Peptides against a protein of PDB entry 8PQO. Designs and how they scored, part 67

Target 1, 252 residues: chain A of PDB entry 8PQO
Amino acid sequence: VLLKEYRVILPVSVDEYQVGQLYSVAEASKNETGGGEGVEVLVNEPYEKDGEKGQYTHKIYHLQSKVPTFVRMLAPEGALNIHEKAWNAYPYCRTVITNEYMKEDFLIKIETWHKPDLGTQENVHKLEPEAWKHVEAVYIDIADRSQVLSKDYKAEEDPAKFKSIKTGRGPLGPNWKQELVNQKDCPYMCAYKLVTVKFKWWGLQNKVENFIHKQERRLFTNFHRQLFCWLDKWVDLTMDDIRRMEEETKRQ

## One batch from the design tools (peptide; made by RFdiffusion4, then SolubleMPNN)

Design b1_p14_4_s4 (from b1_p14_4, 8 letters changed)
Fold by OpenDDE base, seed 2:
Structure b1_p14_4_s4 (fold): chain B 252 residues (1-252), chain A 14 residues (1-14)
Amino acid sequence: as target 1 above (252 residues)
Amino acid sequence: IPLSSLIPPLLEAL
């Protein structure tokens, strides 16, 4: 098991982020080749549990069309089916990813708290001390180009170049987080993303767990760079606007 | 597709 807490600081409020996240997910999904292909939505419903109220989703990702024919032919039953269960109770979110074949031997869990701070809270997910001591805290700086793969880099998605016309936020210089503390009129938040990766396969555990974390970090970095650089597209939208857009997208 | 999975599908990045 490999645990890391990714802390993504953004010059947006927790309330703004709720809109921006949903918008950016929608846009990202449109830009992905085969967005929705091989995705089965089993459940999409409101839930209420232990005072947590939100939206529950259960999706199956069928990878059979996304792997080479020889892999598909050799893959055990269920090995190419990935289940994603997500509980969105913003500002708290949880996603659990499992595989039918691997069962208990594979888990990706992503738990996110969105807080109106600069990533200064320790153990926001309230892990036991023994578990928390094994968590690496990883700060993602959306302005740091060195954290972006050259193949993923787009100038229009560079927070160090982008300036919001609507809000005046950006560009984010090398010291933007420190400067933000002095900018009383600029909201800020941190997404604390505790990522638990378990892959119990002899000889491959560490390799796969580290690989998954690398991909998650890449994803979070690119996504939040987009979210910020798309600020002018979503900052004036309401949650009702987002819901309408989601409904329109579901009909396509 | 319920956009409620706040995490872009890992699988889109694979």
Scores: peptide ipSAE 0.037, ipTM 0.744, DockQ to the pose 0.140
Fold by OpenDDE base, seed 5:
Structure b1_p14_4_s4 (fold): chain B 252 residues (1-252), chain A 14 residues (1-14)
Amino acid sequence: as target 1 above (252 residues)
Amino acid sequence: IPLSSLIPPLLEAL
């Protein structure tokens, strides 16, 4: 098991982020031309559990069409079906990713707290002290180009170049996080993403767990760069606007 | 190709 807490600081409020996240997820999903093929939504409903209220989703990603024929032929039954269960109780979210074949030997869990701070809280997910000692804290700087793979880099998605017309936020310079403390009119937040990766195959555990963390970090980095650079597209939207957009997208 | 490399970036995991 490998645990890392990714801390993503953003020059947006927790309330703004709720809209921006949903917009950016919807936009990213549209841009993945092949992403809709092989996604089955089993459940999408409100939930209430232990005082937590939110939206629960259960999706299956069927990977059969996305793998080479020889992999499909050799793959055990259920090996190419990925289950995603998500609990969105914003500002808290939890996602659990499992595989039918691997069962308890594979887990990706992502637990997120969105807080109105600069990523300074320790153990926001309230782990036991012994478990917390094994968590690496990883800061993601959306303005730092060195954290972006060259193949993922787009100038229109560069926070160091973007300036919001609607809010006046950006561009984000090298010291933007320190400057936020002095900018009373600029909201800020941190997304604390505790990522738990478990891959219990002998000889491959560390390699696969580290690989998954690398992909998650890449995903979080690119997504939040997009979210910020799309600020002018979503900052004036309401949650009702987002819901209408989601309904329109589901009907297509 | 390890199965982990085939896991799409799950948008809801964000």
Scores: peptide ipSAE 0.032, ipTM 0.707, DockQ to the pose 0.102
Fold by OpenDDE base, seed 4:
Structure b1_p14_4_s4 (fold): chain B 252 residues (1-252), chain A 14 residues (1-14)
Amino acid sequence: as target 1 above (252 residues)
Amino acid sequence: IPLSSLIPPLLEAL
């Protein structure tokens, strides 16, 4: 098991981020060719559990069409079906990813708290001390180009170049986080993403767990760069606007 | 191919 807590600081409020996240997810999904292909939505409903209220989703990603034919032919039954269960109780979110074949030997869990701070809270997910001591805290700086792969880099998604016309936020310079504290009118938040990766195959555990973390880090970096650079597109939207956009996307 | 390599990019909602 490999645990990392990714801390993504953004010059947006927790309330703004709720809109921005949903918008950016919808936009990213539109930009991905075949994004809906092989995705089965089993459940999408409100839930209430242990005082947590939110939206529960259960999706199956059928990867059979997304892998080479030889992989499909050699893959055990259920190996190419990934289950994603998500509990969105913003500002808290949890996603659990499992595989039918690997069962308990494979888990990706992503637990996110969105807090109105600069990533200074320790153990926001309230892990036991013994577990918390094994968590690596990883700060993602959306302005740091060195954290972005060259193939993922787009100038229009560069926070170091972007300036929001609507909010005046950006561009984000090298010291933007330190400067933010002095800007009373600029909100900020941190997304604390505790990522638990479990891959219990002998000889492959560390390799696969580290690989998954690398992909998650890449995803979080790119996503939040987009979210910020799309600020002017979503900052004036309401949650009702987002819901309408989601409904329209489901009908296509 | 590690199963991890098969995870769809659309896990962007994570």
Scores: peptide ipSAE 0.030, ipTM 0.700, DockQ to the pose 0.106
Fold by OpenDDE base, seed 1:
Structure b1_p14_4_s4 (fold): chain B 252 residues (1-252), chain A 14 residues (1-14)
Amino acid sequence: as target 1 above (252 residues)
Amino acid sequence: IPLSSLIPPLLEAL
């Protein structure tokens, strides 16, 4: 098991981020060619449990069309089906990813708190002390180009170049996070993403767990760079606007 | 669509 807490600081409010996240997910999904093929939505309903109130989703990702034919032919039954269970009780979210074949030997869990701070809270997910001491805190700086792979870099998605016309936010210089405290009119937040990866296979555990974390970090970095650089597209939208956009996308 | 849906399939990279 490998745990890391990714802390993503953004010059947006927690309330703004709720809209921006949903917008940016929708846009990213539209840009993926073949996105949605092999995705089955089993459940999409409101839930209330343990003081959490939000939306529960259960999706299956059928990967049979996404792997080479030889992999498909050799894969055990259920090995190419990924289950995603998500509890969205914003500002808290939890996602649990499992596989039918591997059962308890494979887990990706992503727990996110969105807080109106600069990533300074320790153990925001309230882990036991023994568990917390094994968590690496990883700061993602959306302005740091060195954290972005050259193949993922786009100039129009560079926070160090972008300036929001609607809000005046950006460009983000090297010390932008330190400067935020002096900018009374600029909101800020941190997304605390506790990622738990378990891959229990002898000889491959560490390799696969580290690989998954590398992919998650890459995803979070690119996504939040996009979210910020798309600020002018979503900052004036309401949650009702987002819901309408999602409904329209489902009808296409 | 949750952010997790944008995670590349593990099998493409393994």
Scores: peptide ipSAE 0.033, ipTM 0.725, DockQ to the pose 0.404

Design b1_p14_5_s1 (from b1_p14_5, 6 letters changed)
Fold by OpenDDE base, seed 3:
Structure b1_p14_5_s1 (fold): chain B 252 residues (1-252), chain A 14 residues (1-14)
Amino acid sequence: as target 1 above (252 residues)
Amino acid sequence: IPLSSYFPIILEIL
């Protein structure tokens, strides 16, 4: 098991982020190859549990069309089905990813708290002290080009070049996080993403767990760069606007 | 596809 807490600081409020995240997820999904092909939504319902209220989703990603024919032919039943269970109780979110074939030997869990701070809270997910000692804190700087792979880099998604017309935020210079403290009119938040990766195959555990974390970090970096650079597209949207967009997307 | 899914890019992870 490998745990890391990714801390993503953004020059947006927690309330703004709720809209921006949903918009950016929708937009990113449109840009993906396959446009939802092979995604089955089993459940999409409101939930209430232990004082937590939100939206619960259960999706299956069918990978049969996305792997080579020889892999599909050799894959055991259920090996190419990935289950995603998500509890979105913003500002808290939890996602659990499992595989039918691997059962308890494979788990990706992502738990996120969104807080109106600069990533200074320790153990925001309230882990046991002994478990918390094994968590690496990883800061993601959306303005740092060195954290972006050359193949992922787009100038239109570079926070160091982007200037929001609607809000006046950006471009983000090398010391933008420190400058936020001095800018009374600029909101900020941190997304604390605790990622738990479990891959119980002997000899491959560390390699696969580290690989998954590398991909998650890449995902979080690119996504939040997009989210910020798309600020002018979503900052004036309401949650009702987002809900309408979701309904329209469900009909397609 | 419900937009509430945080992982549009699970496909880039696999």
Scores: peptide ipSAE 0.059, ipTM 0.794, DockQ to the pose 0.163; fails the geometry check
Fold by OpenDDE base, seed 1:
Structure b1_p14_5_s1 (fold): chain B 252 residues (1-252), chain A 14 residues (1-14)
Amino acid sequence: as target 1 above (252 residues)
Amino acid sequence: IPLSSYFPIILEIL
């Protein structure tokens, strides 16, 4: 098991981020031309559990169409089905990813708290002290180009170049996080993403767990760069606007 | 796809 807490600081409020996240997810999903055919939504309903109230979703990602025929032919039953269970009780979210074939031997859990701070809280997920000792804190800087793979880099998604016309936020210089403290009119937040990866195959555990973390970090970096650079597209949207966009996307 | 899923692009990771 490998645990890392990714801390993503953004020059947006917790309330703004709720809209921006949903918008950016929708846009990213639209840009993924092949994403729809392999996704089955089993459950999408309100939930109440352990004092949390939110939306529960259960999705299956069918990867059969996304792997080579050779892999599909050799894959055991259920090996290409990934279950995503998500509890969205914003500002808290939890996602659990499992595989039918691997069962208890595979888990990705992503727990996120969104806080109106600069990533200074320790153990925001309230882990046991012994478990917290094994968590690596990883800061993601959306302005740091060195954290972006060359193949993922787009100038229009570069926070170091972007300036929001609607809010005046950006561009984000190398010291933007320190400067933010002095900008009374600029809101800020941190997304604390505790990622738990479990892969129980002998000889491959560390390799796969580290690989998954690398991909998660890449995803979080790119996503939040997009979210910020799309600020002018979503900052004036309401949650009702987002719901309409979701309904329109379901009809396509 | 319900946007309530926090990670729609899990498919890019796989």
Scores: peptide ipSAE 0.069, ipTM 0.797, DockQ to the pose 0.148
Fold by OpenDDE base, seed 4:
Structure b1_p14_5_s1 (fold): chain B 252 residues (1-252), chain A 14 residues (1-14)
Amino acid sequence: as target 1 above (252 residues)
Amino acid sequence: IPLSSYFPIILEIL
């Protein structure tokens, strides 16, 4: 098992982020060719548990069409079905990813707290001290181009170049986080993403767990760069606007 | 795809 807490600081409020996240997820999904192919939604309902209230979703991603034919032919039954269970109780979110074939030998869990701070809280997920000491804190700087793979880089998604016309935020220079503290009118938040990766195959555990973390870090980096650079597209949207956008996206 | 799911994009990486 490998645990890391990714801390993503953004020059947006926790309330703004709720809209921006949903918009950016929808937009990213539209930009993915075939992103809807092989996705089965089993459950999409409100939930209440232990004082947590939100939306629960259970999806299956059928990867058979997304892998080469030889992989599909050799894959055991259920090996290409990925289950995603998500509890969205914003500002808290939890996602659990499992595989039918691997069962308990594979787990990706992503637990996120969104806080109106600069990533200064320790153990925001309230882990036991023994567990917390094994968590690596990883700061993601959305303005740092060196954290972006060349193949993922787009100039229109570069926070160091983007300036929001609607809010005046950006571009984000090298010291943007320090400067933000002095800008009383600019909101900020941190997404604390505790990622637990478990892959219990002997000889491959560390390799696969580290690989998954590398991919998660890449995903979080790119996503939040997009979220910020799309600020003018979503900052004036309401949650009702997002719901309409979701409905329109489902019809396509 | 329900927008409540945090990362449909995780599947591009898997």
Scores: peptide ipSAE 0.076, ipTM 0.804, DockQ to the pose 0.154
Fold by OpenDDE base, seed 2:
Structure b1_p14_5_s1 (fold): chain B 252 residues (1-252), chain A 14 residues (1-14)
Amino acid sequence: as target 1 above (252 residues)
Amino acid sequence: IPLSSYFPIILEIL
């Protein structure tokens, strides 16, 4: 098991982020080749449990069309089906990813708290001390180009170049996080994303767990760069606007 | 696709 807490600081409020996240997920999904292809939505319903109220989703990602034919032919039954269960009780979210074939031997859990701070809180997910001592805190700086793979880099998604017309935020210079403290009119937040990766195949555990974390970090980095650079597209939207967009997207 | 998922693109992991 490998745990990392990714801390993504953004020059947006927690309330703004709720809209921006949903917008950016929708937009990113549209931009992906075969957006929605091989995704089955089993459940999408409101839930209330233990004082947590939100939206529960259960999706299956069918990867059969996403892998080479030889992999598909050799893959055990269920090996190419990934289940995602998500509890979105913003500002808290939890996603659990499992595989039908691997069962208990594979888990990706992503637990996120969105806080109106600069990523300074320790153990926001309230882990036991024994567990917390094994968590690496990883700061994602959306302005740091060195954290972006060259193949993923787009100038229009570069926070160091982007200037929001609607809000005046950006571009984000090298010291933007420190400067936020002095800018009373600029909201900020941190997404604390505790990622638990478990892969219990002998000889492959560390390799696969580290690989998954690398991909998650890449995903979070690119996504939040997009989210910020798309600020002018979503900052004036309401949650009702987002729900309408979601409904429209479901019909396609 | 429900937008409530915090995992927008599993496909980038593959």
Scores: peptide ipSAE 0.070, ipTM 0.803, DockQ to the pose 0.154

Design b1_p14_5_s2 (from b1_p14_5, 7 letters changed)
Fold by OpenDDE base, seed 2:
Structure b1_p14_5_s2 (fold): chain B 252 residues (1-252), chain A 14 residues (1-14)
Amino acid sequence: as target 1 above (252 residues)
Amino acid sequence: IPLSSYIPVILEIL
């Protein structure tokens, strides 16, 4: 098991982020060729549990069309079906990713708290002290180009170049986080993303767990760069606007 | 795809 807490600081409010996240997910999904291909939505319903109220989703990602034919032919039954269960009780979210074949031997859990701070809270997910000792805190700086793979880099998604016309936020310089503390009129938040990766195959555990974390970090980095650079597209949207967009997207 | 899933995590891992 490998745990890392990714802390993504953004010059947006927690309330803004709720809209921006949903917009950016929708936009990213549209931009991904085949993003909806092989995705089955089993459940999408409101839930209330233990004082948490939100939206529950259960999706299956059928990877059969996304892997080479030889992999598909050799894959055990259920090995190419990934289940995603998500509890979105913003500002708290939890996603659990499992595989039918690997069962308890594979888990990706992503637990996120969105807080109106600069990533300074320790153990926001309230882990036991022994568990917390094993968590690496990883700061994602959306302005740091060195954290972006060259193949993922787009100038239009570079926070160091982007300036929001609607909000005046950006561009984000090398010291933007420190400067933000002094900017009373600029909201900020941190997404604390505790990522638990478990892959219990002998000889592959560390390699796969580290690989998954690398991909998650890459994903979080790119996504939040997009989210910020798309600020002018979503900052004036309401949650009702987002819901309408979701409904329209579901019909396509 | 229901946008309620936090990030299309799986789509970029593949």
Scores: peptide ipSAE 0.066, ipTM 0.793, DockQ to the pose 0.147
Fold by OpenDDE base, seed 1:
Structure b1_p14_5_s2 (fold): chain B 252 residues (1-252), chain A 14 residues (1-14)
Amino acid sequence: as target 1 above (252 residues)
Amino acid sequence: IPLSSYIPVILEIL
């Protein structure tokens, strides 16, 4: 088991982020050619559990079309089906990813708190002290070009170059987080993303767990760079606007 | 794709 808490600081409010996240997920999903192929939505309903109220989603990602033919032919039953269960009770979210074949031997869990701070809270997910001592805190700086792979870099998605016309936010210089404290009119938040990865196959555990974390970090970095650089596209949208966009995307 | 999924985690891994 490998746990890391990714802390993503953004010059947006927690309320703004709710809209921006949903917008950016929608746009990212549209930009992925064939991203809708092999996604089955089993459940999408309101839930109430342990005082938490939100939306529960159960999806299956069928990977049969995403792997080479020889892998598909050799894959055991259920091995190419990934289940995603998500509980969205913003500002808290939880996603659990499992595989039918691997069962308890594979888990990705992503738990996120969105807080109106600069990533200064310790153990925001309230882990037991024994568990928390094993969590690596990883700060993602969306303005840091060195954290972005060359193949993922786009100039139009560079927070160090972007300036929001609507809000005046950006560009984000090297010291933008420190400077933000002095900008009374600029909201800020941190997404605290506790990622738990389990892969219990002998000899491959560390390799696969580290690989998954590397991919998650990459995803979070790119996604939040996009979210910020798309600020002018979503900052004036309402949650009702987002819902309409979701409905339109479901019809395509 | 219902946007209720928090992050297209799987879309970028795959």
Scores: peptide ipSAE 0.062, ipTM 0.788, DockQ to the pose 0.143
Fold by OpenDDE base, seed 5:
Structure b1_p14_5_s2 (fold): chain B 252 residues (1-252), chain A 14 residues (1-14)
Amino acid sequence: as target 1 above (252 residues)
Amino acid sequence: IPLSSYIPVILEIL
């Protein structure tokens, strides 16, 4: 098991981020080749549990069409079915990813708290002290080009070049986080993403767990760069606007 | 596809 807490600081409010995240997820999903092919939605309903209230979603990703033929032929039954269970109780979110074949031997869990701070809170997810000692804190700087792979870099998604017309935010210089403290009119938040990766297959555990973390870090970096650079597209939207967009997308 | 899911997570793994 490998745990890391990714801390993504953004020059947006917690309330703004709720809209921006949903918009950016929708936009990213549209940009994916194959769209909803092989995605089965089993559950999409409100939930209330242990004082947590939000939206619960259970999806299956059928990967048979997404893998090479030789992998498909060799894959055991259920090995290419990935379950995603998501609890969206914003400002708290949890996603659990499992595989039918690997069962308890594979887990990706992503727990996110969105806080109106600069990533200064320790153990926001309230882990036991002994467990918390094993968590690496990883700061993602959306303005730092060195954190972006060359193949992922787009100038239109570069926070160091983007300036919001609607809000006046950006471009984000090298010291933008320190400057935020002095900018009374610019909201800020941190997304604290505790990522738990478990891959119990002997000899591959460390390799696969580190690989998955590398992909998650890459994803969070690119996604939040997009989210910020798309600010003018979503900042004036309401949650009702997002719901309408979701309904329209479901009908397509 | 429901927007409530953390779709970006799976998109990069696939």
Scores: peptide ipSAE 0.066, ipTM 0.800, DockQ to the pose 0.148
Fold by OpenDDE base, seed 3:
Order: sequence, then structure tokens, then C-alpha cells
Structure b1_p14_5_s2 (fold): chain B 252 residues (1-252), chain A 14 residues (1-14)
Amino acid sequence: as target 1 above (252 residues)
Amino acid sequence: IPLSSYIPVILEIL
């Protein structure tokens, strides 16, 4: 098991981020070829548990069409089905990813708290001290070009070049986080993403767990760069606007 | 399809 807490600081409010995240997920999904193919939604309903209220979603990603024929023919039953269970109780979110074949030997869990701070809170997910001492804190700087792979880099998604017309935010210079503290009119937040990765195959555990974390970090970096650079597209939208967009997307 | 906050997670892993 490998745990890391990714801390993503953004020059947006917690309330703004709720809209921006949903918008950016929708846009990112549209940009990915085949993103809707082989996705089955089993459950999508409100939930209430232990004082937490939100939306619960259970999806299955069927990967049979996305792997080579020889892999499909050799894959055990259930090996190409990925389950995603998500509890969205913003500002808290939890996602659990499992595989039918691997069962308890495979887990990706992503737990996120969105806080109106600069990533300074320790153990925001309230882990036991013994567990918390094994968590690596990883800061993601969306303005840092060195954290972006060359193949992922787009100038139109570079926070160091982008300036929001609607809000006046950006471009983000090398010391933007420190400067933000002095800018009374600019909101800020941190997304604390505790990522738990478990892959219990002997000889491959560390390699696969580290690989998954590398992919998660890459994803979080690129996604939040997009989210910020798309600020002018979503900042004036309401949650009702987002809900309408989601409904329209469901009908297609 | 309901928007999932983590659809990109799956797509990036694949």
C-alpha cells in the first residue's frame, strides 16, 4: 500500500471550484476519444450517511474494446471491468476504484477535502497517527512548467501565460502563491487529495503502486492547469447551469 | 452519462 497526499493550491474560492471542477471534468471528458464508450452507470442517486449528504455514483468501465484482441482473449472473467464508486459531498469527495478479478488485491482510493487555505493543514483526512506518518505530502504547483511533461504541455493551458479577463487573475509567476497572500481580493483554496493505492501482486506491488501515483499526479497537474486556464468559461456559471449541462450531456 | 469527477483518472491510467 502506498499513500500520498497531493496538495493542489489554486487562486479560486472553494465555492468557485465546485463549478469549475464539474465544468472542467465535462470538457476534459469531451476531449478524450472514446471516453463514453464502454461506461455503464449502475447507480446515480443522492445519499445521506453519518451526516454526510451528497451524490453517490457507481460506474463500470468495460475495457474489452480498449485492449488488443489477444489481451481480451486471455483476460480472466472480470479482469477488464473497472468499478468506480464515488461519493460527492462537496467540499468532501471520495472515489474508490476496484477490479472484479483482482478483488481485494487492487484498490485506488481518492479522498479529497477542499479547504480555503494554502495547503498548510496537516492530516486533514484525520488518519491515525501511525498511518499518517507514512503519507508523503506532495505539493502540485500549477504554474511550474517543470512538473508538466512535454507531451502534455499546451500554451493555452499554461497558467504562467494565462490571464483571466473576467477576474483579472493570472498570469501565475514563480512566486504566485506568496503574492496571493498579499492580494486581498483574490480567493485561494487547496485541494487535499489523499490517494491510497494497493496492488497486492508479489514482485509488482511497488512498481505498479508507484506507476499509478505517477499517473495520478500527472492527471491532477494537467486537470488543474486546465481548470484555471478555463476560468473565464466557467466562473460566471451557477450550479444550476452545470446541472443543465450535465442533463444535456446525458441525453446525447 | 453522469459526469464523474474522476473519469479522467481512468482515462489517464488506460
Scores: peptide ipSAE 0.059, ipTM 0.788, DockQ to the pose 0.169

